# Designs tried in a protein design run: peptides against a protein of PDB entry 3OGK. Part 18

Target 1, 307 residues: chain A of PDB entry 3OGK
Amino acid sequence: ATPDRLSRRFPNLRSLKLKGKPRAAMFNLIPENWGGYVTPWVTEISNNLRQLKSVHFRRMIVSDLDLDRLAKARADDLETLKLDKCSGFTTDGLLSIVTHCRKIKTLLMEESSFSEKDGKWLHELAQHNTSLEVLNFYMTEFAKISPKDLETIARNCRSLVSVKVGDFEILELVGFFKAAANLEEFCGGSLNEDIGMPEKYMNLVFPRKLCRLGLSYMGPNEMPILFPFAAQIRKLDLLYALLETEDHCTLIQKCPNLEVLETRNVIGDRGLEVLAQYCKQLKRLRIERGADEQGMEDEEGLVSQRG

## One batch from the design tools (peptide; aimed at target 1 N28 E288 A291)

Design b1_p12_7_s3 (made by RFdiffusion4, then SolubleMPNN; from b1_p12_7, 5 letters changed)
Fold by OpenDDE base, seed 2:
Structure b1_p12_7_s3 (fold): chain B 307 residues (1-307), chain A 12 residues (1-12)
Amino acid sequence: as target 1 above (307 residues)
Amino acid sequence: SALREALEKLRK
């Protein structure tokens, strides 16, 4: 498909999703000059797709100039921007988006590779946006953004229902959780075990409606923080949790309303048995192979043909 | 098998 062909065929297009590099290839295995640039598409969007409010780029090369052009062209009409596993841009591009698209509802940059210049984009978003519903920079590395801006976003965006972040220390997000009264989904953060302070996270208060959760680096010592509301959990992302087989069993038993589980092979046959026994509403199960699962002595820590 | 049982559950 070509951009010009698309606009001629669908001049009233509201939503566009473009895929670049093949799924089978790792993102960095394809040369930068592969040609999966969004530039020609952004040009066409700017000129001919006047009703476009949702843009999803997956595995494409996106420059700051592309983002700037898109931002200025769509302005407050842009409601959704997803930079899904994209590369080529910096936080300046993000700044342009949030500066010009004041009514954006969904902003995603999950697993994108970018150069971080500053945290201004999140600050700008915090200062001017009241429409945000979904914010997702899961599996990204931001070092210059402020948890305080995230808290401000939560206070100002009353429709905020899903937030996925990178490696924020979870305790720095206490204010965010208090402010995010309507939050239903949270993924990311960083739980850091402190042997000297085992109850470090015991006083965490999560949003009352939280039911989809994936806390990064959650170990067995931190897992009990979920127990008070485990019965309302419907989705768990345990891909980046530090739970062993028995820990999985413990948690799963406390989540009878679990509908979606994403985890690693460490769940084992034992965990799957427990899952089958206690989670009667399960609709989706994703089991990934983890690098840590290789060579494990624990027979239960592997989903086998016997299971 | 545990996996088989889990898969059957998902298919219902």
Scores: peptide ipSAE 0.026, ipTM 0.650, DockQ to the pose 0.028
OpenDDE base, seeds 1, 3, 4, 5: peptide ipSAE 0.022, 0.019, 0.015, 0.018; ipTM 0.563, 0.632, 0.482, 0.515; seeds 3, 4 fail the geometry check

Design b1_p12_7_s4 (made by RFdiffusion4, then SolubleMPNN; from b1_p12_7, 7 letters changed)
Fold by OpenDDE base, seed 2:
Structure b1_p12_7_s4 (fold): chain B 307 residues (1-307), chain A 12 residues (1-12)
Amino acid sequence: as target 1 above (307 residues)
Amino acid sequence: SALRKAREELAR
């Protein structure tokens, strides 16, 4: 479909999702004449889709100019922007979005590739937004943003329910967790093992409504921080946890209300047996092939047809 | 990013 055809057919469109390159394609392999640019779509949105409040770009090329045009065209009418595995923009583009779209509720840039110039975009968001419900820059690397801005967002956005972040040290997010009183979902961060201080994370206080969780690099020493509220956990993302088979068994036994589990083959047949025994409300199970198969000490770190 | 790559390697 072409942008002009879409607008003619659906002038009152409120939500748009565009998909670009196939999964197998790399960002740098997109030819210049490939239809993966959002520019013509942004032009059409600006001119003819005046009721559009939700935009989702997946695997597309997005420039700062595109974001600036979109931001100015939709302004406070834009409620959702998802840059899902996109490329071509910098943090200047993000700054334009948050500057002009003061009532944005969902901002996602998960797995996008971009150039980081500064942390101004998050600061601007923190200073002016009170509407944010979902913030997701999972599997991204921001070196210039401040955890204090994230805390400010949590304090000011009372409807904030889902936050997924990159490589913030979890201890830097203590203030964020304290402020995020209505947070239900958190993914990302960074847990750093300290053999000299094994209890460094034991004083972490999570939001009382937290029930969907995925802490990056969580190992068996950190896992106990979940135990006080394990019974209320509904979703676990263990894809980037550092748990072995037995650790999975330990955690799963403490999560009787688990509905969604995402993990790697390391769970093994044993973990699946434990899962079946203790998690009777399980609705979705995702098991990915991880590096675990090439030499884990745990003989059970493999899912077979038995499980 | 380095972190993204590390996570992807862990998951793959």
Scores: peptide ipSAE 0.028, ipTM 0.701, DockQ to the pose 0.205
OpenDDE base, seeds 1, 3, 4, 5: peptide ipSAE 0.026, 0.026, 0.027, 0.027; ipTM 0.697, 0.689, 0.705, 0.701

Design b1_p12_8 (made by RFdiffusion4)
Pose (drawn by RFdiffusion4):
Structure b1_p12_8 (pose): chain A 307 residues (1-307), chain P 12 residues (1-12)
Amino acid sequence: as target 1 above (307 residues)
Amino acid sequence: HEERNKRLEEKR
């Protein structure tokens, strides 16, 4: 339908969600220029959806111009913006929305592709934003943003509940973790072990409510930092973990309250067996495919009828 | 799928 039709039928929308490219685009089957331009929609938002407080774009093309218009037109009213698997914008667009939308509660760019010119958008949030409840740049290449800015955001946003990040060294986020007192969910970061520091981590202060998490590149040697509070973990994202079938069993075994598990097929039939009696409350399971070129990551990394 | 595996392979 045309944007005109949407605003005529529902002039007082508070929340809008638009999907563009077919699902196939998530698997590199759809041309990049196929469509899903968000622009006519943002123009319609400017003129006729004067009550909109939340926008979620999924698999759409979003430009800097379009986000500059959205930020100016909705300003302090924009409580939530989700750029979900979108493309076509840069850090100029992010900066525009974080400076004009001073009351953003939820900002999300998971799996989006954009050009990173600088890190001022995150710094701008750190300097002026107090209301942020959820910040999510989970699956994203950011090389110019400072972990100090993220820590500062945690110090200023009493209601921060959920943060998902890129390849920050976990050790650089120690200050962030102490400051994020109300943090219930964390995903991302980078666990980089060096033989030099056998106990490089073991001294992580995780927020005492963290129950939904996934640490990227987590190996067997760092896995134990989860044991002190594994009884509390309700969601686990081992999708980007570097741990073998045996290690999965050991960790899954310690999470009796786990309701959501996402993992690669390394979990193996053996891991599913463990999951089968320790985690009776499990509600959602997703076993993605792993490195399927040089053996199934190990000689148990195949799930079958047994599992 | 392929991109995730590529990233993990490089990391390894």

Design b1_p12_8_s1 (made by RFdiffusion4, then SolubleMPNN; from b1_p12_8, 6 letters changed)
Fold by OpenDDE base, seed 1:
Structure b1_p12_8_s1 (fold): chain B 307 residues (1-307), chain A 12 residues (1-12)
Amino acid sequence: as target 1 above (307 residues)
Amino acid sequence: VEELAKRLLERK
């Protein structure tokens, strides 16, 4: 569809999802002249889609100007922005969004590539937002944002239920976890092995309602931190964990209520058998190919998040 | 692994 056709047909549209790389069946629906840029769509949103509260761009090129225009056009009416595997913007664009869309509930930039100028966008979000429910910059690399701002967000946003982050040292998120009393989902972080301090994560306290989890670089030494609440875990993301087959078996046996598992081939046939035996509520299983498929041992630093 | 995964999902 074209932007103009969309607005004419659905002037009261509340939710829009655009995909830059369509499935084969939808290929003919995207004019070649639009390319993968969101610009013409943002123009149409700004002019004609006055009821739009949710925007999802997937695999599209998004500029800071596009984000600025969108932010100013929708302002506090924008509840959801998902930049899903997008590129072309900087943190200035994110700053514009959080500055103008003060009631945003969902902000996602998972797997997006961007130029990081500063951490002001997260600071601004922390200072002014109280509505946030979902924050997701999973599989991204931010070096200039502060975990203290994340803690502030958790304190101020009582409805915050899902947070996915990049490679924050988990110990820097202790304050965040303490503040995020209603958090149900957490993914990301970085568990850094310290041979001299094997128990450095043993005092990590998770939110009481946490049931969807994916800790990056979690190895068998860190895995026991999940055991106290393993029975309440419903979703595990182990794609970036450093668990071997036996570790998978150990963890799976402790998660009888597991509904969703995402992992790598390292789970093996044995792990799948254990999964079938102990996880009767399992609804979705994703197994990705990884370096372990070639029989390589998982070591710290060998597993990376997708950029 | 992939074959076993498929079988597992088919059982549920």
Scores: peptide ipSAE 0.019, ipTM 0.639, DockQ to the pose 0.030
OpenDDE base, seeds 2, 3, 4, 5: peptide ipSAE 0.019, 0.021, 0.021, 0.015; ipTM 0.630, 0.677, 0.665, 0.544; seeds 2, 3, 4, 5 fail the geometry check

Design b1_p12_8_s2 (made by RFdiffusion4, then SolubleMPNN; from b1_p12_8, 9 letters changed)
Fold by OpenDDE base, seed 5:
Structure b1_p12_8_s2 (fold): chain B 307 residues (1-307), chain A 12 residues (1-12)
Amino acid sequence: as target 1 above (307 residues)
Amino acid sequence: EDALAARLLARR
């Protein structure tokens, strides 16, 4: 479909999802300049889609100019922006979005690649937004944003229910977790093993409603921090966890209400057996092949046709 | 190759 055809056919469109590059781009099978620019769509949104409140770009090229135009055109009417696996923008584009769209409820940049200039976008969001429900920059690399701004967002946005972040040290998020009283979902962060301080995370207090979780780099030594509330966990993302098969079995046994599990093939047939035994409410299972597992034909850590 | 692999490798 072309942008102009869309607006003519659906002038009252409230939600738009565009998909650019096919998944094959992830395998470098498609030239970087193949296309998928949002520019013509942003132009059409600005001119003709005046009721649009939700925009989702997936695997598209997005410039700062595109974001600025979108921000100014939709302003406080924009409730959702998802830059899902997008590229081509900088944090200046994000700054424009949060400056002009002060009532945004969902802001997602998951798996997007961008040039980071500063942390002003998150600061601006923290200073002015009280509407945010979902913040997701999972699997991104922000180095210049402040955990304090994330805490401020949690304090000011009482409807904040889902936050996914990059590689923040989890201990820097203590204030955030304390402020995020209604948080149901958290993914990301960074657990850093310290041989000299094996219990440095043991006193970490999570939001009371937390039931969807994915902690990056969680190993078997850190895993016990989940045990006090494991029975309330409904979704678990173990893709970035550093758990072996036996660790998976241990954790799964503690999560009888698990509905969604995402993990690597290290779970093995044994882990799947344990999952079937203890997690009777399981609705979705995603198993990915880990790069670390390509070389270890350990029979215990592979999902076979039996599992 | 999974973005995960790159991240896991970068931290080792």
Scores: peptide ipSAE 0.022, ipTM 0.633, DockQ to the pose 0.607
OpenDDE base, seeds 1, 2, 3, 4: peptide ipSAE 0.021, 0.022, 0.021, 0.020; ipTM 0.649, 0.645, 0.643, 0.654; seed 2 fails the geometry check

Design b1_p12_8_s3 (made by RFdiffusion4, then SolubleMPNN; from b1_p12_8, 9 letters changed)
Fold by OpenDDE base, seed 1:
Structure b1_p12_8_s3 (fold): chain B 307 residues (1-307), chain A 12 residues (1-12)
Amino acid sequence: as target 1 above (307 residues)
Amino acid sequence: EDKLAERLLKKK
């Protein structure tokens, strides 16, 4: 498909999703003319797609200029921008988006690679946005953004229901969790083990409506923080948790309303048996192979065809 | 897989 053909056929297009490279393809293995650049599409959006409110780029090359053009062209009409596993931009591009698109509801840059210049984009978002519902920079490396801005966003955006972040220390997000009264989903953060203070996170208070959760680096010592609301949990992302098979069993038994589980092979056949026994509402199960599992001799730490 | 490995390595 070409951009011009799209606009001619669908001048009233409201939502556009473009997928770039195949999952298994590396950028360096793809010819330059593979269509991975968003530039021609952004040009078409700017000129001819005046009703477009949702843009999703997946595995595409996006420049700051592209983002700037998109931002200025759609302005407050842009409700959703998803930069899903994209590359080629800096935080300047993000700044342009949040500066011009003040009514954006969904902003995603999950697994995107970018050059971080500063944290101004998140600050600008915090200062001016009251519409945000979904913020997702999961699996990104932001070092210059402030958890205080995230708290401000939570306070100002009453409809904020889903937030996925990078490796913020969870204790730095206490203010955020307190402010995010309507939050239903949280992924990311960083739980940092302290041998001298095993109860470091036990006083952490989560939003009352939280039911979709994925805490990065959660180990067995931190896992109990979920127990008070485990019965409310509907989705768990354990891909980046540091739980062994037995830990999985313990947690799963406490989540009878679990609908979605994402985890690694470490759950094992035993964990899958427990899952089947206790989680009767399970709809989706994703099991990934972890690099940490290659050396495990424990039969319980492997998922076989049994499960 | 690569991202998973990278994140897990950060914690070790």
Scores: peptide ipSAE 0.158, ipTM 0.837, DockQ to the pose 0.593
OpenDDE base, seeds 2, 3, 4, 5: peptide ipSAE 0.138, 0.150, 0.153, 0.150; ipTM 0.830, 0.836, 0.836, 0.834

Design b1_p12_8_s4 (made by RFdiffusion4, then SolubleMPNN; from b1_p12_8, 8 letters changed)
Fold by OpenDDE base, seed 1:
Structure b1_p12_8_s4 (fold): chain B 307 residues (1-307), chain A 12 residues (1-12)
Amino acid sequence: as target 1 above (307 residues)
Amino acid sequence: EDELARRLLERK
């Protein structure tokens, strides 16, 4: 499809999702005229798609200029922007989006690669947005953003229900969790083991409605922090957890209402058996391979055709 | 998968 054809057919389009090539194919192998660039689409949006409120780019090349044009064209009418596994932009582009789109509800840049210039975009978002429902920069590497801005967002955005972040130290997010009273989903952060202080995170208080969770680097020592509300957990992202097979079994047994599980093959056949036994409401299971699990001799730590 | 590998390696 071409942008011009789209606008002619659907002048009142509300939502647009574009998919580019897999990321592996985007490295210097794509001609400039290939549909992997969002530029022609942004041009069309700016000129002809005046009802568009939701934009989802997946595995596309997006420049700061593209984001700036989109931001100015849609302004407060833009409710959703998802830069899903995109590349080519910097935080200046994000700044433009949050500056001009004051009523944005969903902002996603999960697994996108970008150049980080500063943390102004998150600060700007914190200062002016009260509409945000979903913020997702999961599996990104922001180093210049402030957890205080995240807290401010939580305080000001009453409808904030889902937040996925990078590698913030979890203890730096205490204020955020306190403010995010309606939060249902949280992924990311960083749990840092301290052998000398095993109870480092034991006093962490989560939002009362939290039911979808993925804490990065959560090990067996940190896992108990979930136990008080494990029964209300409906989704677990354990891809970046540091749990062994036995740990999986322990946690799964405490989550009888689990609907979605994402984990690595370390769950093993044993973990899958436990999952089947205790999680009768399971709807989706994703098992990925971990690089650290290569060559493991323990049968319990590998998923076979038995599971 | 690449991101997963990276994160896990960094933690070791």
Scores: peptide ipSAE 0.022, ipTM 0.649, DockQ to the pose 0.587
OpenDDE base, seeds 2, 3, 4, 5: peptide ipSAE 0.021, 0.017, 0.016, 0.022; ipTM 0.618, 0.617, 0.587, 0.659; seed 4 fails the geometry check

## One batch from the design tools (peptide; aimed at target 1 R264 G290)

Design b1_p13_1 (made by RFdiffusion4)
Pose (drawn by RFdiffusion4):
Structure b1_p13_1 (pose): chain A 307 residues (1-307), chain P 13 residues (1-13)
Amino acid sequence: as target 1 above (307 residues)
Amino acid sequence: LNSKKKKLFELLK
């Protein structure tokens, strides 16, 4: 339908969610220029959806111009913006929205592709934003943003509950973790072990409410930092973990309250057996395919009728 | 594939 039709039928929308490209686009089957331009929608938002406080774009093309318009037109009213698997914008667009939308509660760019010119957008949040509840750039290449800015955000945003990040060194986020007192969910970061520091981590202060998490590149040697509070973990994202079938069993075994598990097929039939009696409350399970070229990551990394 | 998944597969190779 046309944006005109939407605003005529529902002039007082508070929340809008638009999807563009077919689902196939998540698998590199749809041309990049196929469509899903968000622009007519943002123009319609400017003129006729004057009550909108939340926008979620999924698999759409979003430009800097369009986000500059959205930020100016909705300003302090924009409580939530989700750029979900979108493309076509840059850090100029992010900066525009974080400077004009001073009361953003939830900002999300998971799996989006954009050009990164600088890191001022994150710094701008760190300097002025107090209301942020969820910040999510989970599956994203950011090389110019400072972990100091993220820590500062945690110090200023008492209601920060959920943060998902890129390839920050976990050690650089120690300050962030101490400051994020109310943090219930963390995903991302980078666990980089060097033989030099056998106990490079072991001294992580995780927020005492963290129960939904996934540490990227987590190996067997760093896995134990989860054991002190594994009884509390309700959601686990081992999708980007570097741990073998045996290690999965050991960790899954310690999470009796786990309700959501996402992992690669390395979990193996053996891992599913473990999951089968320790985690009776499991509600959602997703086993993504792993490295399927040079053996199934190990000789147990195949799930079958047994699992 | 995205970059993080490609890096993960390279590390697993």

Design b1_p13_1_s1 (made by RFdiffusion4, then SolubleMPNN; from b1_p13_1, 8 letters changed)
Fold by OpenDDE base, seed 2:
Structure b1_p13_1_s1 (fold): chain B 307 residues (1-307), chain A 13 residues (1-13)
Amino acid sequence: as target 1 above (307 residues)
Amino acid sequence: MSKREEELNELLK
């Protein structure tokens, strides 16, 4: 579909999702005339889609100018922006979005590639937004944003229910977790093993409603921090956990209400058996291949046709 | 990157 055709057919469109070409094509020398640029769509949105509240770009090229135009065109009417696996923008573009769209409820940039200039966008969001429900920059690399701004967001946005972040040290997020009283989902962070302080995470307090969780780099020593609320966990993202087969078994047994599990092949047939035995409410299982297929001599770390 | 991050990166290659 072309942008002009869309606006003519659906002048009152409230939600738009655009998908570009597969990710592999995005890193190649993309010709300027690549259909993956959002520019024509942003132009059409700005001119003709005056009721648009939700925009989802997936695997598209997005410039700062595109974001600036979109931000100014939709302003406080923009409720959702998802930059899903997009590229081509900097944090200046994000700053424009949060500056002009002060009532945004969902901001996603998961797996997007961008140039980080500063952390001002998150600070601006923290200072002026009270509407945020979903914040997702999972699988991104921000080095210049502040955990304190995340805490401020949690304090000011009472409807904040889902937050996915990059590699924040989990201990730096203590204030965030305390403030995020209605948080149901958290993914990301960084759990760092310290041989000298094995219990450094044991006093970590999670939001009471937390039921969807994916802690990055969680190993068997950190896993017990989940046990107090494991029975309320509905979704686990273990893709970036450092758990072995037996660790999976241990955790799964403690999550009888698990509905969604995302993990790696390390779960093995044994883990799948345990999952079947203890997680009767399981609705979705995603198993990704990991390098553990090659190196783990443990026969249990492989998912076979039996599992 | 922490040692664990490095380990994970190796596992995910």
Scores: peptide ipSAE 0.009, ipTM 0.437, DockQ to the pose 0.236
OpenDDE base, seeds 1, 3, 4, 5: peptide ipSAE 0.009, 0.009, 0.011, 0.000; ipTM 0.430, 0.426, 0.445, 0.400; seeds 1, 4 fail the geometry check

Design b1_p13_1_s2 (made by RFdiffusion4, then SolubleMPNN; from b1_p13_1, 7 letters changed)
Fold by OpenDDE base, seed 1:
Structure b1_p13_1_s2 (fold): chain B 307 residues (1-307), chain A 13 residues (1-13)
Amino acid sequence: as target 1 above (307 residues)
Amino acid sequence: MSKREKELNELLK
């Protein structure tokens, strides 16, 4: 469908999700002429989709101008913006969004590629937003944003329930975790092993309602920090954990209420057996091939057709 | 691959 056809058919559209050309054969639903740029859609949104509250761009090219136009057109009516695996924008575009859309509830940039100019966008969000429920810049490379702004967001946004971040040192997020009283989901951060200080992270205090978790670079030494609340964990993202098969087994046994597990092939058949034994509420299992599969001679770290 | 995926791959090498 063309943007103009969409607006004519659905002038009261509240939610729009656009997918750019998947690497796999796109159904010719998007005219080839617009190649994945959001610009025509943003123009249509700005002019004709006055009730649009939610925008989700997936694998599209988004410019700062596009974001600026969208921000100004929808302003405080924009509740959700998801830039999912998008590219072409800078942090100036993000700044425009958070400046003009002060009541945004969901802001996602997961796996997007952008040029980082500064950390002003997060600061602006921290200073003016009280509505945020979901913040997700998981698997992004922000180097100029401040953990303090994240803490401020947690303090000001009482409905904040899900936060996914890049590679913040987890200890820098202590203030954030203390402030985020209603947080249910956290992914990202960076756990940095210190051989000289094995208990570096043992005093981390997580939000009481935390039940969906994915700590990046979590190894077996850090894993015990989850044990006090493992029984309440419903979702684990172990894609970026540094856990071996045995570590997976140990953790899984402590998570009887696990509903969603995302991990790598390192879980092995043994891990899957343990999962089946202890996690009776499991609804979704995602196993990805990791680069580690090429080097592990140990049969235990591979998921076979028997798992 | 995301930066994290690359970093993870490097750590696991």
Scores: peptide ipSAE 0.022, ipTM 0.604, DockQ to the pose 0.557
OpenDDE base, seeds 2, 3, 4, 5: peptide ipSAE 0.021, 0.019, 0.021, 0.019; ipTM 0.586, 0.573, 0.585, 0.576; seeds 3, 5 fail the geometry check

Design b1_p13_1_s3 (made by RFdiffusion4, then SolubleMPNN; from b1_p13_1, 6 letters changed)
Fold by OpenDDE base, seed 2:
Structure b1_p13_1_s3 (fold): chain B 307 residues (1-307), chain A 13 residues (1-13)
Amino acid sequence: as target 1 above (307 residues)
Amino acid sequence: MNSFEKRLNELLA
């Protein structure tokens, strides 16, 4: 479809999802200049889609100018912006979005590639937004944003239910977790094992409603922090966990209400057996082949046709 | 490979 055709057909469109580059781009098989620019779509949105409140760009090229135009055109009417695996923008573009769209409820830039100029966008969001429900910059590299701003967001946005972040040290998010009283989903952070302080994470307190979780680099020493609320866990993202087969078995056994599991091949046939035995409500299972497969000599760490 | 995957690999090595 073309932008002009879209607006003519659906002048009252409220939600738009555009997909750009094919999946092959994930494997660096598609040049960056292949196309998939949002510019013509943003122009059409700005001019003719006056009721649009939700925009989802997937694998598209997005410039700061595009974001600025979109922000100014939709302003507080924009409730959802998802930059899903997009590229071409900087944090200035994000700043424009949060500056002009102060009632945004969902802001996602998961797996997007961008140039980070500063952390002002998150600060601006923290200072002025009270509507945010979903914040997702999972698998991104923001080095200049402040965990304090995230805490402020949690305090001010009472409807905040899902937050996915990058490489924040999990201990820096203690204030965030305390403030995020209604949080149901959290992914990301960084658990950093310290041999000299094996219990440094044992006093972490998670939001009481937390049921969808993925902690980056969680190892077997940190895993017990989940045990107090393991029974209420519905979704686990273990893609970036440092759990071996036996660790998977231990954790899975404690999560009888698990509905969604994402993990690596390290779960093995044994882990799958345990999963089948203890997780009767499982709806979705995603197993990725990770690089750790090459180093694991343990046969139990492999998923076979049996499992 | 994203930076998280790279770090994961480093931690698993």
Scores: peptide ipSAE 0.317, ipTM 0.874, DockQ to the pose 0.731
OpenDDE base, seeds 1, 3, 4, 5: peptide ipSAE 0.312, 0.029, 0.302, 0.314; ipTM 0.872, 0.718, 0.868, 0.873

